Peptides against a protein of PDB entry 5Z08. Designs and how they scored, part 281

Target 1, 168 residues: chain A of PDB entry 5Z08
Amino acid sequence: RQKDEWAKKTSSLMKQLDWFIGEHLGAMLAAEELGGPVVGELMEIDPDDLSAGFNAHGKLKKATSQPDLDRRQRRIDDIWGPQDEQGQAHKRKRGADEALAASAEMRDLIEQLMNKLVEAGGDNSATYVEIPRESAAARFLVRSKVAMFHPNDARRLRLVDFGRDLDD
Target 2, 222 residues: chain B of PDB entry 5Z08
Amino acid sequence: GLPRLIDAIEEASKIPAKRRQTPIKPTIEKLTTHLYTHGASPDSLLRLADLLTLRNHLDQASLAAITRNLYPSSTVSDEVVLRFIGALGHGQLKPTLALQALFLRWLVMVYHLLENPGVLGQVYGVLFDLLDTAAIRPQLCHLLALVTRRKHVRPFRIQAILTLSRQTGGDPNLTGLLRVFKNYYPEIIVGDATKGRASAFKHPDPQWRQHLDEIQQRRSEA

## One batch from the design tools (peptide; made by RFdiffusion4, then SolubleMPNN)

Design b2_p26_3_s3 (from b2_p26_3, 11 letters changed)
Fold by OpenDDE base, seed 2:
Structure b2_p26_3_s3 (fold): chain B 168 residues (1-168), chain C 222 residues (1-222), chain A 26 residues (1-26)
Amino acid sequence: as target 1 above (168 residues)
Amino acid sequence: as target 2 above (222 residues)
Amino acid sequence: MFFDAETDLRLLIEQISQNIAKGKKL
């Protein structure tokens, strides 16, 4: 009985996390990777808005071509610049694909972080996951105070142990 | 620079407005312009926190203008946080409730820049006991929603929110805070009085957030 | 979800972590 209730709660929480990553967070992470606003500035980003691109200030690009756009923003403008009607469909698909990719990256990273924390058995040195790059996903976990970088190695990330009662 | 502007305001704050040789308003405008453009260093933040929280001869409009432009260029120390928390509540020596609401709003907006966010958890009881003060309740509920952890969710606090919610006719901010509590303890029965609209604790000022991020980015490049 | 994305994620991860810790005691 208690195990069944625990299993139901576990399943419910995992579904909520999966929904949150896929339906809400993925588009925002994709926007940040595409030189848009930092995750959390916009509470909701429509994947269609990803296709419009962002200005150097992380705002949805209004049509005014200012020349001194950051190299990343120029690349975004080259990728997401006004294209014909066929270009809009390709842009929407690309925005959706980037949101899916960002969601998958975040899911995988959280899974790795949780698995390492469980496997470490209380050894803090064994809790680190090696990350290939400082992604929007990794930065978001750190800003959220869910993860921490190794003090001497920005390629190593660990999950904050919320299971330890701080009162012990 | 910013330190010289703070020096001038500190000296002026010791003197009643009617006895000042020069109007302080132009110096306040220079300060707020500087803060908007460059933000405040940790040392400058502490000095400004003292100006904002300690009783002096500065007018309420000037204090509010400084608070609205109080962009950290770096992190926010525990000492700065504790100055603002110490300024909360009722008392003749405390800032006005309107200014306290601005301080709470500021703490919400800079929460991610705190050197130690745990400091707010240590003063959780002080914050929670102020929920009956209607003038600061919206911002206080938002701050508590950020700060609340499992250890803070106790039966007596659950009952206190439920009682206050009934007394206020179901304040949406209290309902929002109770929903945060329910995330830690799903078994919390939100009685019929709390079936009302919960406030979503959205960022209080998206434009202020954007401007803060611009100031913070300049520091990472220096 | 009632907060900003950072707070919402933190709350979810905290709940999951606490639930995992409870599961080890069952």
Scores: peptide ipSAE 0.453, ipTM 0.500, DockQ to the pose 0.287
Fold by OpenDDE base, seed 3:
Structure b2_p26_3_s3 (fold): chain B 168 residues (1-168), chain C 222 residues (1-222), chain A 26 residues (1-26)
Amino acid sequence: as target 1 above (168 residues)
Amino acid sequence: as target 2 above (222 residues)
Amino acid sequence: MFFDAETDLRLLIEQISQNIAKGKKL
């Protein structure tokens, strides 16, 4: 009985997290990756707003030439390409695809972080996940105080352990 | 007619009460009597929304009396709705929280007369962000319960309600709103802090509803 | 105080983590 209630609660919380990532956070993460506002500055980004284009006054700092950034930048350039009617439908589809990709990246990252924390068995040194890049997802987790970078290696990220009773 | 009464009140609203040559109260009483008898047309409703939401020299009792008699004779436009939504929240230029609660109550009572109910869905975030304001929370939860669709039921909003419910000791209105959310996502666990009695969001004023129905019927016969 | 997306995520992760910790005691 208690295990069944716990299982139901766990399932519910996971569904809430999955939904939060997919339906709310994914579009905002995609917007940040596309040179839009930082996640959390806008409470709601309509996926349709992702298609409308961020005008130049957001300092699109020339993201340094990492190849994966180049693919997203090409997608940005293709999203910002000529405004023909076919271009708008392609823009909306691309915005949706970027939101889905950002959602998947965040889900995977959280899953890895949680798994590493569980596997480490209390060893803080074993809790780090190697991240291939500093993504909007990784930055958001750190800003949220959910994750922390390794002090000497920005490619290593760990989940904050909220399961420790503060009384220990 | 109603337009002339509104004109007189608009002019009086520009002048501090101590500097008015004539008392405004008799004109307010004529206006409220007219509104009670005939309701407000869409054009008159917009003008009255501006008088209620914009900072002027009208007293709170007069503003409350107008709001309590603000029967639409027809539909309620998006523009009228947005005037009332824009008046919500904290600020020196905004109406009092007591008056904002009356506006939210009014929106609940006229929700079925909105030309485009979707307009409230577009400002859902603005409404939701005001739930921490205790003075307007009961009416705000009721309005959100009417407006909420699956697209609005967001985990961050679920969590915000759960957190606010804990902080408030289980406000029945928040529990009621969370129950509405659960209709779209049955997997939402209403935690122990929300085991309290949920509000049923009953109509705020049955007499007002009946009188509105009478005004609306007269229009269909004309 | 409506929580921003950052606070909302933190609260969700905190609840999940606490629930996982409770599950280990069951």
Scores: peptide ipSAE 0.449, ipTM 0.451, DockQ to the pose 0.259
Fold by OpenDDE base, seed 4:
Structure b2_p26_3_s3 (fold): chain B 168 residues (1-168), chain C 222 residues (1-222), chain A 26 residues (1-26)
Amino acid sequence: as target 1 above (168 residues)
Amino acid sequence: as target 2 above (222 residues)
Amino acid sequence: MFFDAETDLRLLIEQISQNIAKGKKL
């Protein structure tokens, strides 16, 4: 009975994480990889908004308070915005593809991090995952205080062990 | 050989300068002389990239000297490139901005030796987001000028450069990068503030290039 | 209640980690 409840809770949490990555985080990660906002500056980025582009600070083009910036941005968007439905569809598709790729990268990274933590059996030295690059996903995990880089090797990332009893 | 010199420097890099029993400078000089004469193999490049990019106790002058003599004898792997890219930006664990500028300059000078030039295109966003960092901007713009493809020229990046160009009073490197963007999209209006002198992104060190070519020729003959 | 994405992810990972730790004790 307790094991079944635990299994259900585990499944539920994993589904929530998968949903969060796929439906909420992926577009934001893709935006950051595309040179958009740092994940967290915008609470929600629609994959469709990835096509709208980001300002120099990564922010979605909110109406920058400077009217001259908005006018120039409109001109750039008018010049480069797909004028046709096909161009919009291609941008949307590309945004969706980037969001999917970012979601997959984040899922894989979290999975590796969790697996290493479980496999390490309490050996902190064995908990590190080697990352091929500093990705938006890796940066986000670190900013979220979910992961930490090795103090001497920025290619080694470990999950923060939230399950460790403070007394151990 | 070069591996033994790297070993000695790696070990010394773990120890604060004040606690070293022997001065590292003679070993650095031997390393730089070896690099100047023979270049670095892919494996040696990777190890040296780690020494240059990871936080250690090597002094800035030594790190700069290694970087200035970092002649590849062969190709430059994606892994080596990614070490240098990962070392860019702000942070307590990042190399100094002065050293980062040398890394970017190095990447420019060895761009033609990259095993996969496309790797820089994959990290284009990371590079682009650092354009606000004045200390590395000249070399960063040069590298971006080499790396930029049509896929990277996006409205937001155009606007970003235009905004930053205005904020910087028309940095010639940003104007140069905008000209590269304009090659893909002629309709980009470089505003009057950007009508200034653009950087031509000339090779940063012709002597270094010539010496690199000599090292590379020896490999082709072997 | 969604907070910021960083906090939300942290909370999820924390809950998962705690649940995994609990599972090892079962």
Scores: peptide ipSAE 0.458, ipTM 0.405, DockQ to the pose 0.220
Fold by OpenDDE base, seed 5:
Structure b2_p26_3_s3 (fold): chain B 168 residues (1-168), chain C 222 residues (1-222), chain A 26 residues (1-26)
Amino acid sequence: as target 1 above (168 residues)
Amino acid sequence: as target 2 above (222 residues)
Amino acid sequence: MFFDAETDLRLLIEQISQNIAKGKKL
């Protein structure tokens, strides 16, 4: 009986999360990835500032000109690099697929973060997910105070453990 | 045809104006004439949206001319909409605020042709957060007035409009948007700051609308 | 009922996390 109620609640919450990501966040995340405004931030953030990423507290890092992470340079290279027919098709496919892709990325990232938190068994060092790049999804999770970057490694993201705060 | 004109402009857009072998203006004029006569297919709209929203070597007058003649021959895809939304705001890679205002005006004028009008509702927060940008506020308020549903009318957004209305000395576009909010929640106290003139959000270009209708009618007969 | 995207996501994740923690005790 209690397990069935728990299962129903779990299913309901997962459906709400899935709906929220797909029907609300996906398009906004896609807009941010396209260089649009930041999701949920009232402050006009320059796209160049967006490329700087967020610190462990969800604040914009000062744009350290790391040339390889310069979304500006990558975007310039994507614009001005050899636009093979495949490159234009990739840009076109990026837009329609971007809302779906952003939704999928957010879902996958949340799933990985939750799984790592469950698997870690209380070991904070084992809770980190390795992310290949800083995405709108990752930044949004940090701004939402749902996730935190590793203090010394911006490629490592962990979920905030909301379950522990109930027992203290 | 239209695809070949777009190809030529895409190629020219990669080259600084001073390094082009041929002037681009005649090709832009051919493109805008074609768009005015026939409109743009969904595929052509996407390619043109990329040219308009991505940083390239096209001049502002050419970009504005394309935008003013961007008649859809059919529907407008979510992808096209998202390109224009992604181009909004401040930043070195963004189009000028003047061009962004033209994009927002375009979205207002083609709103009834969106394949999924819900896409604008999904990016409602992104649009709403740009209301402090004075240069695009008139068109942005008009677009938000079309897009707003009960689900978007939240206490924090009501307060944000009220605060911004006070800070701007009662911008009539903000007052107009707040009246739209009040239609969903009559209990919203439109304080003394909103006793001013409200925008009616009339169609921004009746001639453009008429010409769009003519282009759309030709598709239904084919 | 969604407020802002950041708060709404946080509330959802918090509720899910709490529910997962409760499930370990069942």
Scores: peptide ipSAE 0.450, ipTM 0.415, DockQ to the pose 0.261

Design b2_p26_3_s4 (from b2_p26_3, 9 letters changed)
Fold by OpenDDE base, seed 4:
Structure b2_p26_3_s4 (fold): chain B 168 residues (1-168), chain C 222 residues (1-222), chain A 26 residues (1-26)
Amino acid sequence: as target 1 above (168 residues)
Amino acid sequence: as target 2 above (222 residues)
Amino acid sequence: MIFDPETTLRLLIEQISQLVAKRKKL
């Protein structure tokens, strides 16, 4: 009975985590990767708005403001295609695709971190996941105090073991 | 003694007021006087909790009078707590919301006497889900403010309070509870919900507290 | 969002991790 309740609660929390990543965090991570604001500076980012690009201060350009043709905006525009209706649709789609990609990266990274913590059996040295790059996802996990880099290797990330605090 | 008074009230509680041979009011007055003077033992508290929480033929004034004089002479057991918690919410078999508010007020006032304060933490969800019940919300928020630990502060609960705060026009008790949550997670974005007046969750009855302390001191000297 | 994203993530992962740990102890 108690195990089943914990399993159900775990499943519910995993669904909430997945929803949070997909509906909110993915767009913010994508914005950070695209040279936008750091996750949390802009709380509501529509994936469609990612296509508008960011100003030199990392603020989302409103679609109505002439994109300051700064080199970053040109890169975004070059990445996202022409400003015609088809280009806007492609831009919106690509913004959505970047948010989906960022969501998938975050999900995968969290899964790897959790799996390594489980597999390590209490050996802290075995809990590290090797990350290919310092991503917005990795930085966010560290800022969230959920993960820690290895002291001597910034390519190694581990999940904070919140399970140990249960004995207090 | 107190047990005999409880026996008489228990028997009277089984009978509709119109069919009682003797008025119960004098016995209730004796009970409340005894409780005021000596408090209730754990066993007596359990019996009184049953009288207060179970559907019977006692009038609301009598139940309220017993609740107002329900001074523990010692500790409050988990069983007593659970009786009062089980009596909360809507239902034909449950006590009136007015009486439930008195029970919650009582739990606040005796919180420091619980044998296991953790019992309220175990039923935290049950308590939290009653926040929409306006009649008990003030006392419920106060109790939750005492009971809340980091483990209880969850995203869905913060959302629920924020939503309810908006729906209630910023109930000060909900704002107070949000402040308690914010103590565990300072980064909680409470928006306009915390800009309003918050309840300070002061002791509901300082005179009752003083009298309880006098009853409890007699136990420490025995 | 009711929480900043960082807190939201931490709360979720903390809870999941605690439940996983409890399940392993049984």
Scores: peptide ipSAE 0.500, ipTM 0.553, DockQ to the pose 0.323
Fold by OpenDDE base, seed 3:
Structure b2_p26_3_s4 (fold): chain B 168 residues (1-168), chain C 222 residues (1-222), chain A 26 residues (1-26)
Amino acid sequence: as target 1 above (168 residues)
Amino acid sequence: as target 2 above (222 residues)
Amino acid sequence: MIFDPETTLRLLIEQISQLVAKRKKL
């Protein structure tokens, strides 16, 4: 009975997670990837600092070059700038496609991270997922304190084990 | 001794006041005096918890007097805690809300003497679901402030506190509990609910605490 | 939203992870 209740609750939470990713987070991630605002407008983190990415320790790099800001601003302007009706429809479609892509990337990344944590059986070295690039999704997981980069390899990401705190 | 006083009160509790051959008040006074002087052993605490939580023919003044003098001489077992938790809420078989508030106050005051403080964490949901009960909310929030761990801070509970805070016009006890939640998740957007005055959850009775410490000290010397 | 996106995600994943861990210990 208790296991069944936990299974039902887990399933409900997974559905809520999928809904949250698909209906809200995907669009925000896509906006960040397209050079828009960083996910979480209310974070005291300067969006400009987030554009510099994370170091191997999952810390924000200082924005080195002004040119990347200009490219980002241009991308924002290219996405949100006044465009003709046909351009707006294409932008909306592209934005929707990017939001779907970002949602899929986030779901896949979370799934991989969770699976690796389960498979590792407590071996922290085996919990890392290789990421092909530093994405808005990966950055968001680190900012959320849900994931951590490998100390020596920013292409390796692991899920924080929240299950260990149950024995206290 | 204390067991004989409890026996007499247990027997009297089965009988309506109008049918008792002897007044129970003198026996209650002897019990409360004994509890004040010596405290209650774990076994006596369990028996007294049953007297306090189970429906019987004892008057509310007597039950309140026993509760106010319920000094543990040692530890408080999980069973005793669960008796008091089981007595909370609405229902014809439940103690009065005034007495429930005294039980919650007692649990706050003896929290450091619990054999397993984790037992309260296991029943966290039961306690949390009672926050809408205004009469017990102050003591309930204080107890929850002591018991709350990261695992208890859930989105639905944060939302429930925020909703209830709005409905209550910003109850300081709810604001205090929400600050405890915010200690685990600083990024919780509480809006105007955190700008209000929060309860500091001070010890409910410093004199009671001092007297408890004296009773506890005498046990360590024996 | 009562929670920022980061907090929302963290709370969801934390809850899921804890439930999964509890189910494995039983």
Scores: peptide ipSAE 0.503, ipTM 0.545, DockQ to the pose 0.303; fails the geometry check
Fold by OpenDDE base, seed 5:
Structure b2_p26_3_s4 (fold): chain B 168 residues (1-168), chain C 222 residues (1-222), chain A 26 residues (1-26)
Amino acid sequence: as target 1 above (168 residues)
Amino acid sequence: as target 2 above (222 residues)
Amino acid sequence: MIFDPETTLRLLIEQISQLVAKRKKL
């Protein structure tokens, strides 16, 4: 009985997490990846408004030219192309697609982090997930105090174990 | 009645003070007098919580006066509690730290009237992360002392309190909270951090408590 | 949202992690 109640509550919380990522966080993460505001500075980013342009004073820190950044940046430049009616519809669709991609990345990253924590059986060294890049998703997890980078390797991320008892 | 006073204040709160046709102060005084005499129903508490926690054009003195007279006539809902908790911390849209301290003090004083005291336990992490904010720390530690259960006492939180206690030169409120943690885990080696003066977390306002009890008694007789 | 995104995520992950840990002890 109690185990079933905990399973149901876990499932409910996972649904809430999925909803939060999909309905709110994905658009904000996409905006940050696009060189927009850091997640939480703008709470209500309509995915459709992701196409409206972040003004030039967002310090695009030239993230080091990884070739995959160039492809997303080209997609951004294509999203910011000239305002014809077809261009605006394509821009809105691309903004929505970037929000969906950011949501999927965050979901996958959280899932991997949770799975590694479960698999490690209490060994903190085995809890690290290798991340391909320092994404907005990874940075957000760290800012949220949910995850930590490896002290010597920024490509390794682990979930904070909130479930660890004092006796362990 | 109270709903009409809240309506008038809600409408006035949307307008900058310089653009209001009528001064709001007389309406605030009527509201606070009504609250002092009769308390606030659950529905009125929710509306007042929104007025207190959402960014509007009400002045800080008016917000503080409402908070000081925020006597529940009945229970306090989870929604009301969550409004106040959501208003805590740093940010341009957040209430002032002085007002946040009053909210935390209020939550301490009405803790026994919560419909579900467990709601504060669900947001324990939010409250705990604000311990570094000196302006709200005394009331926050008091609230955490009431809310803390064994499930909240975790190694990382113990270490965080110990670290913060050292950084603050042994804040008596942190020492008090650490003593609460030690009640759940006696084996916690607190070292010299507990040798200092600890807060006893006494009721913040005995007169306010007495007046609340009088308002609550009138409800039981009705 | 009642809470900022960071707080919301943290609360959800903390609660999930605690429930998972409880289930492992049974």
Scores: peptide ipSAE 0.474, ipTM 0.672, DockQ to the pose 0.633; fails the geometry check
Fold by OpenDDE base, seed 2:
Structure b2_p26_3_s4 (fold): chain B 168 residues (1-168), chain C 222 residues (1-222), chain A 26 residues (1-26)
Amino acid sequence: as target 1 above (168 residues)
Amino acid sequence: as target 2 above (222 residues)
Amino acid sequence: MIFDPETTLRLLIEQISQLVAKRKKL
């Protein structure tokens, strides 16, 4: 009975985590990878807006920074040019694809980190996951105090064991 | 360099403003410019924490300006954290409540750089007991939202926050903190007190965060 | 979202980890 309740609660939390990654975190991670704001600075990023890119200051290039002529011309081209609807659809699709890719990377990284912690049986040396690069996902996990880099190797990441810290 | 600027300010802090031979403002401006450009080492952070938290003859505007530019170039030690926590609350020897709110905001913004985040968990009771102080409550609730673990969520603290929420007319920061408690104990009956808008504990200053990240990145390349 | 993303992720991972640890001790 108690094991079943904990299993149900774990499943519910995993669904909440998956939803949080897919619906919120993925777009923010994609923005950071594209040279945008650090995750958490801009909480409401539309994946469609990622296609606009970021300026040298890490701010979303508002379509307004094109001279009023370019905005009028883009509006005229958006109204009259079949290529601009396809171009905007391709841009929107690219932003959505970047958010999906970032979400998938974060899900995979969390899964690997959790699996290694379970497999290590309490050996801290065996808990490290090798990461191919210092991604926005990896940096975010460290900033969140959920993961830690190996002190001598930034390609090795481990999950913080929150289960042990309860007994202290 | 930064140590010489701190030396000059430490000496000036011992003397009342009316008895100083030279204005301190130009030295404070040099310090804040240096901190903005390079950040502060762990040793410099400790010295600056003492200047900010100990009673001296520095004016409130200067203390606030230093606090707003207090970028760590490295980690933040337990000793630095404890200086700021010790400066909280009411007392004739303590900093103003306005300055205490800036210290709490700073601790929120540098939380990811703490050498031992567990130090804040050890002083959790001290922080929690200050929730009745309205002037620091917004930043205090945000810090507690970061620090709270299952061991801190006790029945007496649940009751205390519910009572204070009713007394304050449903302060959104208290509602936010109560939501953190409910994540550890879903069975907490929050009643009508949490039907209100919870404060989102967003980063207090995105521009400050970005600038901190730039300072920290220069250290990793060195 | 009531919390910043870092706090939200930490709270979720902490709760999951604690439940997994409890299930292993049984």
Scores: peptide ipSAE 0.520, ipTM 0.515, DockQ to the pose 0.309

